# Peptides against a protein of PDB entry 5EIB: the designs that were tried, part 116

Target 1, 366 residues: chain A of PDB entry 5EIB
Amino acid sequence: VDLEPGTMDSVRSGPFGQIFRPDNFVFGQSGAGNNWAKGHYTEGAELVDSVLDVVRKESESCDCLQGFQLTHSLGGGTGSGMGTLLISKIREEYPDRIMNTFSVMPSPKVSDTVVEPYNATLSVHQLVENTDETYCIDNEALYDICFRTLKLTTPTYGDLNHLVSATMSGVTTCLRFPGQLNADLRKLAVNMVPFPRLHFFMPGFAPLTSRGSQQYRALTVPELTQQMFDSKNMMAACDPRHGRYLTVAAIFRGRMSMKEVDEQMLNVQNKNSSYFVEWIPNNVKTAVCDIPPRGLKMSATFIGNSTAIQELFKRISEQFTAMFRRKAFLHWYTGEGMDEMEFTEAESNMNDLVSEYQQYQDATAD
Target 2, 366 residues: chain A of PDB entry 5EIB as posed
Amino acid sequence: VDLEPGTMDSVRSGPFGQIFRPDNFVFGQSGAGNNWAKGHYTEGAELVDSVLDVVRKESESCDCLQGFQLTHSLGGGTGSGMGTLLISKIREEYPDRIMNTFSVMPSPKVSDTVVEPYNATLSVHQLVENTDETYSIDNEALYDICFRTLKLTTPTYGDLNHLVSATMSGVTTCLRFPGQLNADLRKLAVNMVPFPRLHFFMPGFAPLTSRGSQQYRALTVPELTQQMFDSKNMMAACDPRHGRYLTVAAIFRGRMSMKEVDEQMLNVQNKNSSYFVEWIPNNVKTAVCDIPPRGLKMSATFIGNSTAIQELFKRISEQFTAMFRRKAFLHWYTGEGMDEMEFTEAESNMNDLVSEYQQYQDATAD

## One batch from the design tools (peptide; made by RFdiffusion4, then SolubleMPNN)

Design b2_p15_5_s3 (from b2_p15_5, 6 letters changed)
Fold by OpenDDE base, seed 5:
Structure b2_p15_5_s3 (fold): chain B 366 residues (1-366), chain A 15 residues (1-15)
Amino acid sequence: as target 1 above (366 residues)
Amino acid sequence: SHPPVALPPFAPPKR
């Protein structure tokens, strides 16, 4: 789905364009112009019914519908505005199904789009209410991984999207291969989300290796485990050491010893015990899939529900507040039928979310 | 058995 036809043509002409049904390509003629309100109330609202018709048709064809997965950017008007409209409409029609998102967070290091803080804040407000699980993929963290770890001098959107694709492949492993931990979306939510509003995850992937260092890197369970818990491997721009893990899932892929995995997972928890809440028993879950990713002997994917995610929301909130106090660009949103109150409600809800994460960070076992 | 959704190979961008 896109508001721009050129995006659909790029997907169709791509190496995987033929895996999608032609009738499942829904697109507009006019893009959202990086405006959440165009995506949510005007251009996106004109297209949403056509998308819902496709969603219904595909849902009816499912033997067992578990839920929905959306991939979108929170900086752009289509992904943010129309994406959250679509989430809301699907939630209304399928209230008992899991809503899962891969939400790409904007960064000033990657984009000069001045209104990204508005689009992100308005989107997060919708995601808090209408999603069950949200993987926070921060363009800042992706850029820093590309530059620092992968040694890419000038990271491109192609390089960032490669990391996104790796992460998506990792976190969906349990859904694609039978007999795994979190074999369905609801089981993932039950394991990862102890409190309904606190459903924002920090994903991570290992191995991350620069092209020049690939030949020198061993792929071992200890190295994967150590790298997976390294703050530099988090795909959200948060330091887990500044918060506490509520829940963790670790998904190993490849031929390895389950005993060695369990030993290394216990060792990393013990070394990092101060970064876990003590009042959630058995809050670390581990899965091992014997099928490696293509081109790797083994990998590990991390899913962290941590109170450190508040750093991401604080960054967005600070940028939002600095613009909103000046009433900068508000006329672009209000001209599409938005009220100024929707901005203040979104800001308030994000600040409440930050406060909730802080409360659970400071909570002790009774 | 649903066919495994073949996630696209991480082809490193061909330089």
Scores: peptide ipSAE 0.005, ipTM 0.384, DockQ to the pose 0.017
Fold by OpenDDE base, seed 1:
Structure b2_p15_5_s3 (fold): chain B 366 residues (1-366), chain A 15 residues (1-15)
Amino acid sequence: as target 1 above (366 residues)
Amino acid sequence: SHPPVALPPFAPPKR
């Protein structure tokens, strides 16, 4: 789905464009112009019914509908505005189904779109209320991984999207291969989300290795485990050492010893025990899939529900507040039928979310 | 190796 036709042509011409049904390509003509309000109230609202018709048709064809997965950007107008409209409409029609998102967080390091803080804040407000699980994929963290870890001098969207694709493949492993932990979206939510509003995940992937170091690095369970818990490999721009893990899932892929995985996972928890809440029993879950990812002998994917994710929301909130106090660009949103009150409500809800994460960070086992 | 797709300059909001 897109409000611009040119994006859909890029997907159709891509190496996997043929796996999608032609009738499942829904697109507009005018685009959202990086405006959440155009995506949510005008251009996106004109297109949403056509998308819902496709969603209904595909849902009826499912033997067992678990839920929905949306991949979108929060910095643009289409992914943010129309994406959150679509989430709201799907939630209304399918209240008993899991809503999962892969939400790409904007960063000033990778985008010159001045209104990204508005689009992100308005989107987070919708995601808090209408999703069950949200993977926070931060463009700042992706850029930093590409530059520092992968040794790419000038990271590109192709490089960032490669990390996103590897992570999405990793976190969906349990859904795609039978007999594993978190084999359905509902079990994932039960294991990862102890509090309904605190459903924002910090993903990570291992191995991440520069082209120059690939020849010298062994792929071992200890090395994967160590890299997966390293703060530098988190795909959200926050340091897990500044918070506490509420829950963790680790998904290993490839031929390895389950015993070795369990030993290394126990060892990393014990070494990092100060970074876990002690009042959630058995809050680390591990899965092993014998099928490696394409081009690797083994991998590990990390899913963290950490109170450190508040650093990401604080960054967005600070940028939002600095713009909103000046009433910068508000006429672009109000001209599409938004009220200025919706900005204040979205800011408030995001600040409440930050406060909730801080409360559980400071909580002790009494 | 696909050429690094240069980030299209984030076009200012289309008027």
Scores: peptide ipSAE 0.000, ipTM 0.353, DockQ to the pose 0.047; fails the geometry check
Fold by OpenDDE base, seed 4:
Structure b2_p15_5_s3 (fold): chain B 366 residues (1-366), chain A 15 residues (1-15)
Amino acid sequence: as target 1 above (366 residues)
Amino acid sequence: SHPPVALPPFAPPKR
């Protein structure tokens, strides 16, 4: 789905364009112009029914519908505005199904789009209420990984998108291969989401290695485990050491000793025990899939539900507040039928979410 | 070996 035709043509002409049904390409003509309100109330609202018709048709064709997965950017008008409209409409129609998202958070290091903080804040407000599971893929963190870890002097969207693709492939491993932990979206939610609003995950993927160092790096279970829990490996721009893990899932792929995985996972928990809540027993889950990712002997994928994710929301809120206090660009949103009150509601709900994470960070076992 | 991370330039956000 897109509000512009050119992206759909790029997907259709791409190496995987033939895997998608032609009738499942739903697109507009004018785009959202990086405006959430245009994506949510005007251009997106005109297209949403055509998307819902496709969603219904594909849902009826499923032998066992678990839920929905949306991949979207929160900085742009289409992914943010129309994406959250779709989430709301799908939630209304399928209230018993899991809503899962891969939500790409904007960064000033990656994009010069001035209104991204508005689009992100308005989107987070919708995601808090209408999703069950949200993978926070932060362009800030992806840029920093590309620059610092991968040694790319000028990171590009293709590089960021490569990390996104690796992460998505990693977190969906249990859904794609039988006999794994979290083999369905509902089991993932039950294991990862202790409180309904606290469903924002920091993902990570290992190994991440610069081109110059690839030939010298051994792929071992200890090295994967160490990198996966490294703050610099998080694909959300927050430091896990500034918060506490509520829940963790680790997904190992490739031929390895399950005993060695369990030993390394126990060791990393014991070394980092201060960064886990003590009042959630067995809050670290581990899965091992014998099938490695393409081009690797082994990998590990991290899914963390941590109170440190509040750093991501604080960054967006600070950027939002700096613009909103000056009423900068608001006329572009209000001109699309949006109320200024929705900005204050979205800011308030995101600040409440930050406060909830802080409360559970400071909570002790009674 | 990891697939070579070849990074195409960020297209500027379409206005």
Scores: peptide ipSAE 0.011, ipTM 0.425, DockQ to the pose 0.038; fails the geometry check
Fold by OpenDDE base, seed 3:
Structure b2_p15_5_s3 (fold): chain B 366 residues (1-366), chain A 15 residues (1-15)
Amino acid sequence: as target 1 above (366 residues)
Amino acid sequence: SHPPVALPPFAPPKR
């Protein structure tokens, strides 16, 4: 789904375009012009019913519908505005199904779109209320991984999207291969989300190896475990060392010893015990799938629910507040039928979310 | 050039 036809043509012409039904390509003509309100109230609102018709048809064809997965950007107008409209409409129609998102957070180091803080804040407001699980993906973190870890001198969108696709494949492994821990979206939510509003995850993927080092790297369970918990391996622009993990899931793929995985996962928890909350029992979950990803002998995917994610929301809030105090560009949003009160509500809700994360960071066992 | 992967276009790194 997109408000721009060119994106759909790119997907359709891509190596996987043929796996999608032609009728499931729903697109607009006008785009959202990087405006959340165009995506949510005008251009997106005109298209949403056509998307919902496809969603219904696909849902009815499912033998066992667990939920929905949306991949979108929060900096643009389509992914942010129309994406959150679609989430809301799907939640209304399917209130008992899991809503999962892969939400790409804007970074001022990566994009020049001046209104990204508005689009992100308005999106986060919707995601807090209407999603069960949100994987926070930061373009800055992806760029830093490509540059620092992968040693790519000029990271491309292809390189960033490769990291995202590897992570998406990793987190969905248990859903695609039966008999695993967290084999359904609801079980993942129960294990990862101790508090309903605190459902924003820091993803990571291992192994990440530079092309020059690939031949020298042993793929071992200890190395995967160590890299997966490294702050530099997080795909969200926050440092897990500045917060505490509420919950963690680790999804290992490939032929490995479950005993060795359990030993290494226990060792990393014990070494990093100060970075976990002590009052959530059994807050680390581990899954092992015998089927490796394509081109790797083994991998690990990390899902962290950390109070450090508040750094991301604080960054967005600060940028939002600085722009909103100047009433900059508000007429672009209000002119699309948006109320100015929704900005203040979204700002408030995001600040409340930050306060909630801080409260649980500072909480001690009674 | 949008990468051929069926992910929404992420904003290009400035650097």
Scores: peptide ipSAE 0.000, ipTM 0.318, DockQ to the pose 0.034; fails the geometry check

Design b2_p15_5_s4 (from b2_p15_5, 7 letters changed)
Fold by OpenDDE base, seed 2:
Parts: structure tokens; C-alpha cells; sequence
Structure b2_p15_5_s4 (fold): chain B 366 residues (1-366), chain A 15 residues (1-15)
């Protein structure tokens, strides 16, 4: 789905364009112009029914519909505005199904789009209310991983999208392959989301190795376990050491010892015990799938629900507040039928979310 | 049997 036809042509002409049904390419002509309001109230609203017709048709073809997975950017107008409109409409029609998102957070290091803080804040407001699980994929963190860990001097969108693809493949492993822990989307939500609003996850993927170091790296369970808990390996731009983990999931892929995985997962929890809440028992879940990812002998994917995710929302809120106090670019949104009150409500809800994370960070076992 | 969607190679695109 896109409001621009050129994106669909690029996907269709790409190496995997033929895996999608031609009728499942739904696109507009005008684009969103990086404006959330165009995506949500005008151009996106004109296209949404055509998308919902495709969603209904594909849902009816499912033997057992668990839920929906949306991949979108929160910085652009289409992914943010139309993406959140689609989430709302799907939630209204399928209230008992899991809504899962892969939400790409904007970064000034990757995009020069000045209005990204508005698009992100308005989107986060919708995600708080209408999603059950949101993987926060921060372009800031992806850029830093590419530069620092992968030793890419000039990271490209192709390099960032490679990390996103690896992570998406990792977190969906239990849905696509038989494993010891059969996690469906609902079971993942029950294990990862202790409080309904606190459903924003920091993902991570291991191994991440620079091209120059690949020949010298042995892939071992201890090294995978150490890397996926490293703050530098988080795909959300927050430091887990500044917060506490509410819940964690680890998904290992490849032929490995379950005993070794359990030992290393216990060791990393004990070493990092100060970074976990003490009042949620058994808050770390581990899965092993014998099928490795393509091109790797083994991998590990991390999913963290941490109170440190508030650093991501604080960054967006600070950028939002600096623009909104000046009413900078606001006329581009109000001209599409938005009220200034919707901005204030979105800011308030995101600040409430930050306060909730802080409350649970400071909570002790009585 | 829906063919397993061939995941893109976890190799960074060769420039």
C-alpha cells in the first residue's frame, strides 16, 4: 500500500515483487507529501476502503486468522497517517484479533524531513490506543549499528532495511516454523505486555558482524547471548541500563544445545539482574528453532519491553514541543481538516505513556 | 503448501 505509484512499481520490479498478488497492490496518485493529515484525513481516507476490501478478502482466505502485521514509517505521511488510519479501521472491524506493528521511528541522522516529530507523535498516539504489540525500529539506532558495529562509513537505506528485514524474520520465527515454544501472536502479547499501554518493544538481532571481522568470528551461543543484551545492539535508541526490563523474549535459530541456551540465558539475567523488575516472575522467555536464517549457521533475536523505551518517546516529545510551541508548519495539517487539539491530545498521551514507564521503573516489590 | 517465502539473503546487498 502506498499513496505514491512509483513505490509500488519499485516493489513490483524488485527481486521479490512477484510474491505478491497484483490485485494486492493498492496505491494512490498524489502521495502524502510527508504530511500525516494527508495520510489520515484526505488522500489516505479516499484509498482506505480499497485497502480494507483487500484485507477482508485475504482475511476470509485464512484458515485461522490470528491478527495483522503492519510495517510502516512514522516519519513519512503515508506510513504514519494512512498506516494509523488502517490500524484504526482494522481494529474496529476485527476487535478480537491481534494488531502487531513494525514501526520505524524517524531520525535527523537519516532524514531531513522537518515535520517528522509531528507525524511520529500523532502516530504514537494512535499506536498506544489501537495496537497490541509495537516493535520500535529506530532509524537512529539502525544508523548507529551500521556505522559502529557493521563499520559502514556511509549507511544507506538498503543497509538499514537489511537490519529491519533480519529483525522481522527473527521475531516472526515462532509464527512461521515449528519450535519448542509455539508462540502465536496472542501468546506473545500475554508474555510480553504486562500492562495494556506498555506494548512498545525494543528489538535486537545477533550476530551483527562487520565484513572485515566475519572470517574471524565463530558463531557461539555465548557470543549471541552477549551481543543481543548489549545496549549497542538495540534497534531502539535507548539504553536498557537507564531503565528496567518488564519482559524479555529471546528467539534462537539454528542447531544448538537447548541446555547451553538455557545456561547462557540464566547467566545473562543474573549478570543484569539490576536491569529487570523484581516483581514480575519468569519475565524472560526463550525459544529455539532448529532452522537457521539464510546465510547464517545460527542467530538470536531479542525482544525487550523496557522502561528505557521512554528515552525514545522523550526525544520525539522534545522535538515536537519545540515546533508546536511556535506553531511551525501547523497550517499544513490544519489545512487538511485537523484541529490543533489533536496535537495537544497526542502530546499528552505520549507524555502519560512516559510517566507510566517511569512509575513502573521506580516501583519496588513491597 | 504455500512455498516458504524465500527470505531475502541476510547478506548486505553487494554493491
Amino acid sequence: as target 1 above (366 residues)
Amino acid sequence: MTAPVALPPFEPPRR
Scores: peptide ipSAE 0.012, ipTM 0.447, DockQ to the pose 0.017
Fold by OpenDDE base, seed 4:
Structure b2_p15_5_s4 (fold): chain B 366 residues (1-366), chain A 15 residues (1-15)
Amino acid sequence: as target 1 above (366 residues)
Amino acid sequence: MTAPVALPPFEPPRR
């Protein structure tokens, strides 16, 4: 789905374009112009019913519908505005199904689009209410990984999207291969989400290796485990050491000893025990899939529900507040039918979410 | 340009 035709043509002409049904390409003509309000109330609202018709048709063709997965950017008008409209409409029609998102967070390091903090804040407000599971894929973290870890001097959207695709492939491993932990979206939610609003995940991937170092790097279970818990391997720009893990899932891929995985996972928990909440028993889950990712002998994917995710929301809130105090660019949103109150409500709800994460960070076992 | 990490293509769910 897009509000621009050119993206659909790029996907269709791409190496995987033929895996999608032609009738499932729904697109507009005008685009959202990086405006959440165009995506949510005007251009996106005109297209949403055509998307819902496709969603219904595909849902009816499922033998067992678990839920929905949306991949979108929160900085752009289509992914943010139309994406959150679509989430709301699907939630209304399928209230008993899991809503899962891969939400790409904007960063000034990656894009010069000034209104991205508005689009992100308005989107987070919708995601808090209408999703069950949200993977926070932060363009700032992706840029920093590309620059610092991968040694790319000028990271491109292609380099960032490669990390996104790795992360998505990693976190969906248990859904794609039988006999795994979190084999369905509902089991993932039950294991990862202790409180309904606290459903924002920090994903991570290992190994992350620069091109010059790939030939010298051993891939071992201890190294994967160490890297997976390293803040530099997090796909969200948060330091887990500034918060506490509520829940963790680790997905190992490749031929390895389950015993060695369990020993290394226990060792990393014990070394980092101060960074876990003590009042959630068995809050770390581990899965091993014998099928490695293509081109690797083994990998590890991390899913963390951490109170440190508040650092990401604080960054967006600070950027939002700096523009909103000046009423900068608001006329582009109000001209599409938005009220200035919707900005204040979205800011308030995101600040409440930050306060909730802080409350559970400071909570002790009584 | 080769991707910075050899990452798998998306493998669809085994039906």
Scores: peptide ipSAE 0.017, ipTM 0.514, DockQ to the pose 0.014
Fold by OpenDDE base, seed 3:
Structure b2_p15_5_s4 (fold): chain B 366 residues (1-366), chain A 15 residues (1-15)
Amino acid sequence: as target 1 above (366 residues)
Amino acid sequence: MTAPVALPPFEPPRR
């Protein structure tokens, strides 16, 4: 789904374009112009019913519908505005199904789009209320991984999207291979989301290795475990050492010893015990899938529900507040039928979310 | 452009 036809042509011409049914390509002509309100109230609202018709048809064809997965950017107008409209409409029609998102967070290091803080804040407001699970994929963190870890001098959107694709493949492993831990979206939510609003995950993928170092790297369970818990390996721009893990899931892929995985996972928890809440028992879950990613012997994917994710929301809130106090660009949103109060409500809800994460960070076992 | 990590192919659910 897109408000721009050119994006759909790129997907169709891509290596996976043939996986999607031609009739499932729903697209507009006008785009959202990086405006959330245009995606949510006008151009996106005109297209949403056609998307819902496809969603219904595909849902009816499922032997067992677990839920929905949306991939979108929060910086643009289509992914943010139309994406959150679609989430709301699907939630209304399928209230008993899991809503999962891969939400790409904007960064001024990656994009010069001035209104991204508005689009992100308005999107987060919708995601807090209408999603069960949100993977926070931060363009800043992806850029930093590409630059610092992968040693790419000029990271491209292609390089960032490669990390996103690796992460998405990792977190969906348990859904794609029967008999794994978290084999359905609901079990993942039960294990990862202790409080309904605190469903924003910090993802990570290992191994991440620069091209120059690939020949020297041994892929071992200890090295995967160590890299997966490294703050520099997080695909959200927050430091897990500045918060506490509420819950963690680790998904290992490849031929490895389950015993060795359990030993290394216990060791990393014990070494980092100060970074976990003590009042959530058995808050680390581990899965092993014998099927490695293509071209790797083994991998590990990290899913962290950490109170440190508040750093991401604080960054967006600070950028939002700096613009909103000046009423900069608001007329482009209000001109699409949006109320100025929705900005204030979205800012408030995001600040409340930050306060909730801080409360649970500071909570002790009674 | 060498992909920094080998992307897994799309693996449909094992039916």
Scores: peptide ipSAE 0.021, ipTM 0.508, DockQ to the pose 0.013
Fold by OpenDDE base, seed 1:
Structure b2_p15_5_s4 (fold): chain B 366 residues (1-366), chain A 15 residues (1-15)
Amino acid sequence: as target 1 above (366 residues)
Amino acid sequence: MTAPVALPPFEPPRR
């Protein structure tokens, strides 16, 4: 789905364009112009019914519909505005199904789009209320991984999208291969989301290795476990050491000893015990899939529900507040039928979310 | 059963 036809042509011409049904390409002509309000109230609202017709048709063809997975950006107008409109409409029609998102967070290091803080804040307001699970994929973290860890001098959107695709592959492993922990979206929510509003996940992937170092690096369970918990391997731009994990899932892939995995997972929890809440029992879950990713002997994927994710929301909130106090570009949103009060409501709800994460960070077992 | 989309390997696009 896009409000621009050129993006759909790029997907169709890509190496995987044939995996999608031709009739499932729904697109507009005018685009959102990086404006959330165009995506949500005007251009996106004109297209939403055509997307819902496709969603209904595909849902009826499912043997067992678990829920929905949306992949979108929060910096642009289509992914943010129309994406959150679709989430709302799907939740209204399917209130008993899980809503899962892969939400790409904007960063000034990657994009010069001045209004990204508005689009992100307005989107987060919708995601807090209308999703059950949101993977926070931060363009700042992706850029820093590409530059620092992968040793790419000039990271491209292709390099960032590669990290996104691998993270998505890792976190969906349990859904795609039967007999594992978190084998459905509802079990994932039960294991990962102790509080309904605190459903924003910090994903991570291992191994992350530069091209020049690949030949010298052994892939071992201890090394994967250590890298997976390293703050430098997080796909969200926050430091887990500045917060506490509410819940963790680790997904190992490849032929390995389950005993060795359990021993290394126990060791890493014990070494990092200060970074876990003590009042949520059995808050670390581990899965092993014998099928490795293509091109790797083994991998590990991390899913963290951490109070440190508030650093990401604080960054967006600070940028939003600095722009909104100046009333900068507000006429672009209000001109599409949006009320200025919705900016204040979205800012308030995001600040409440930050306060909730801080409360659970400071909570003790006593 | 829609075949699980095999995500492409971590090979950066060969130029």
Scores: peptide ipSAE 0.015, ipTM 0.444, DockQ to the pose 0.017

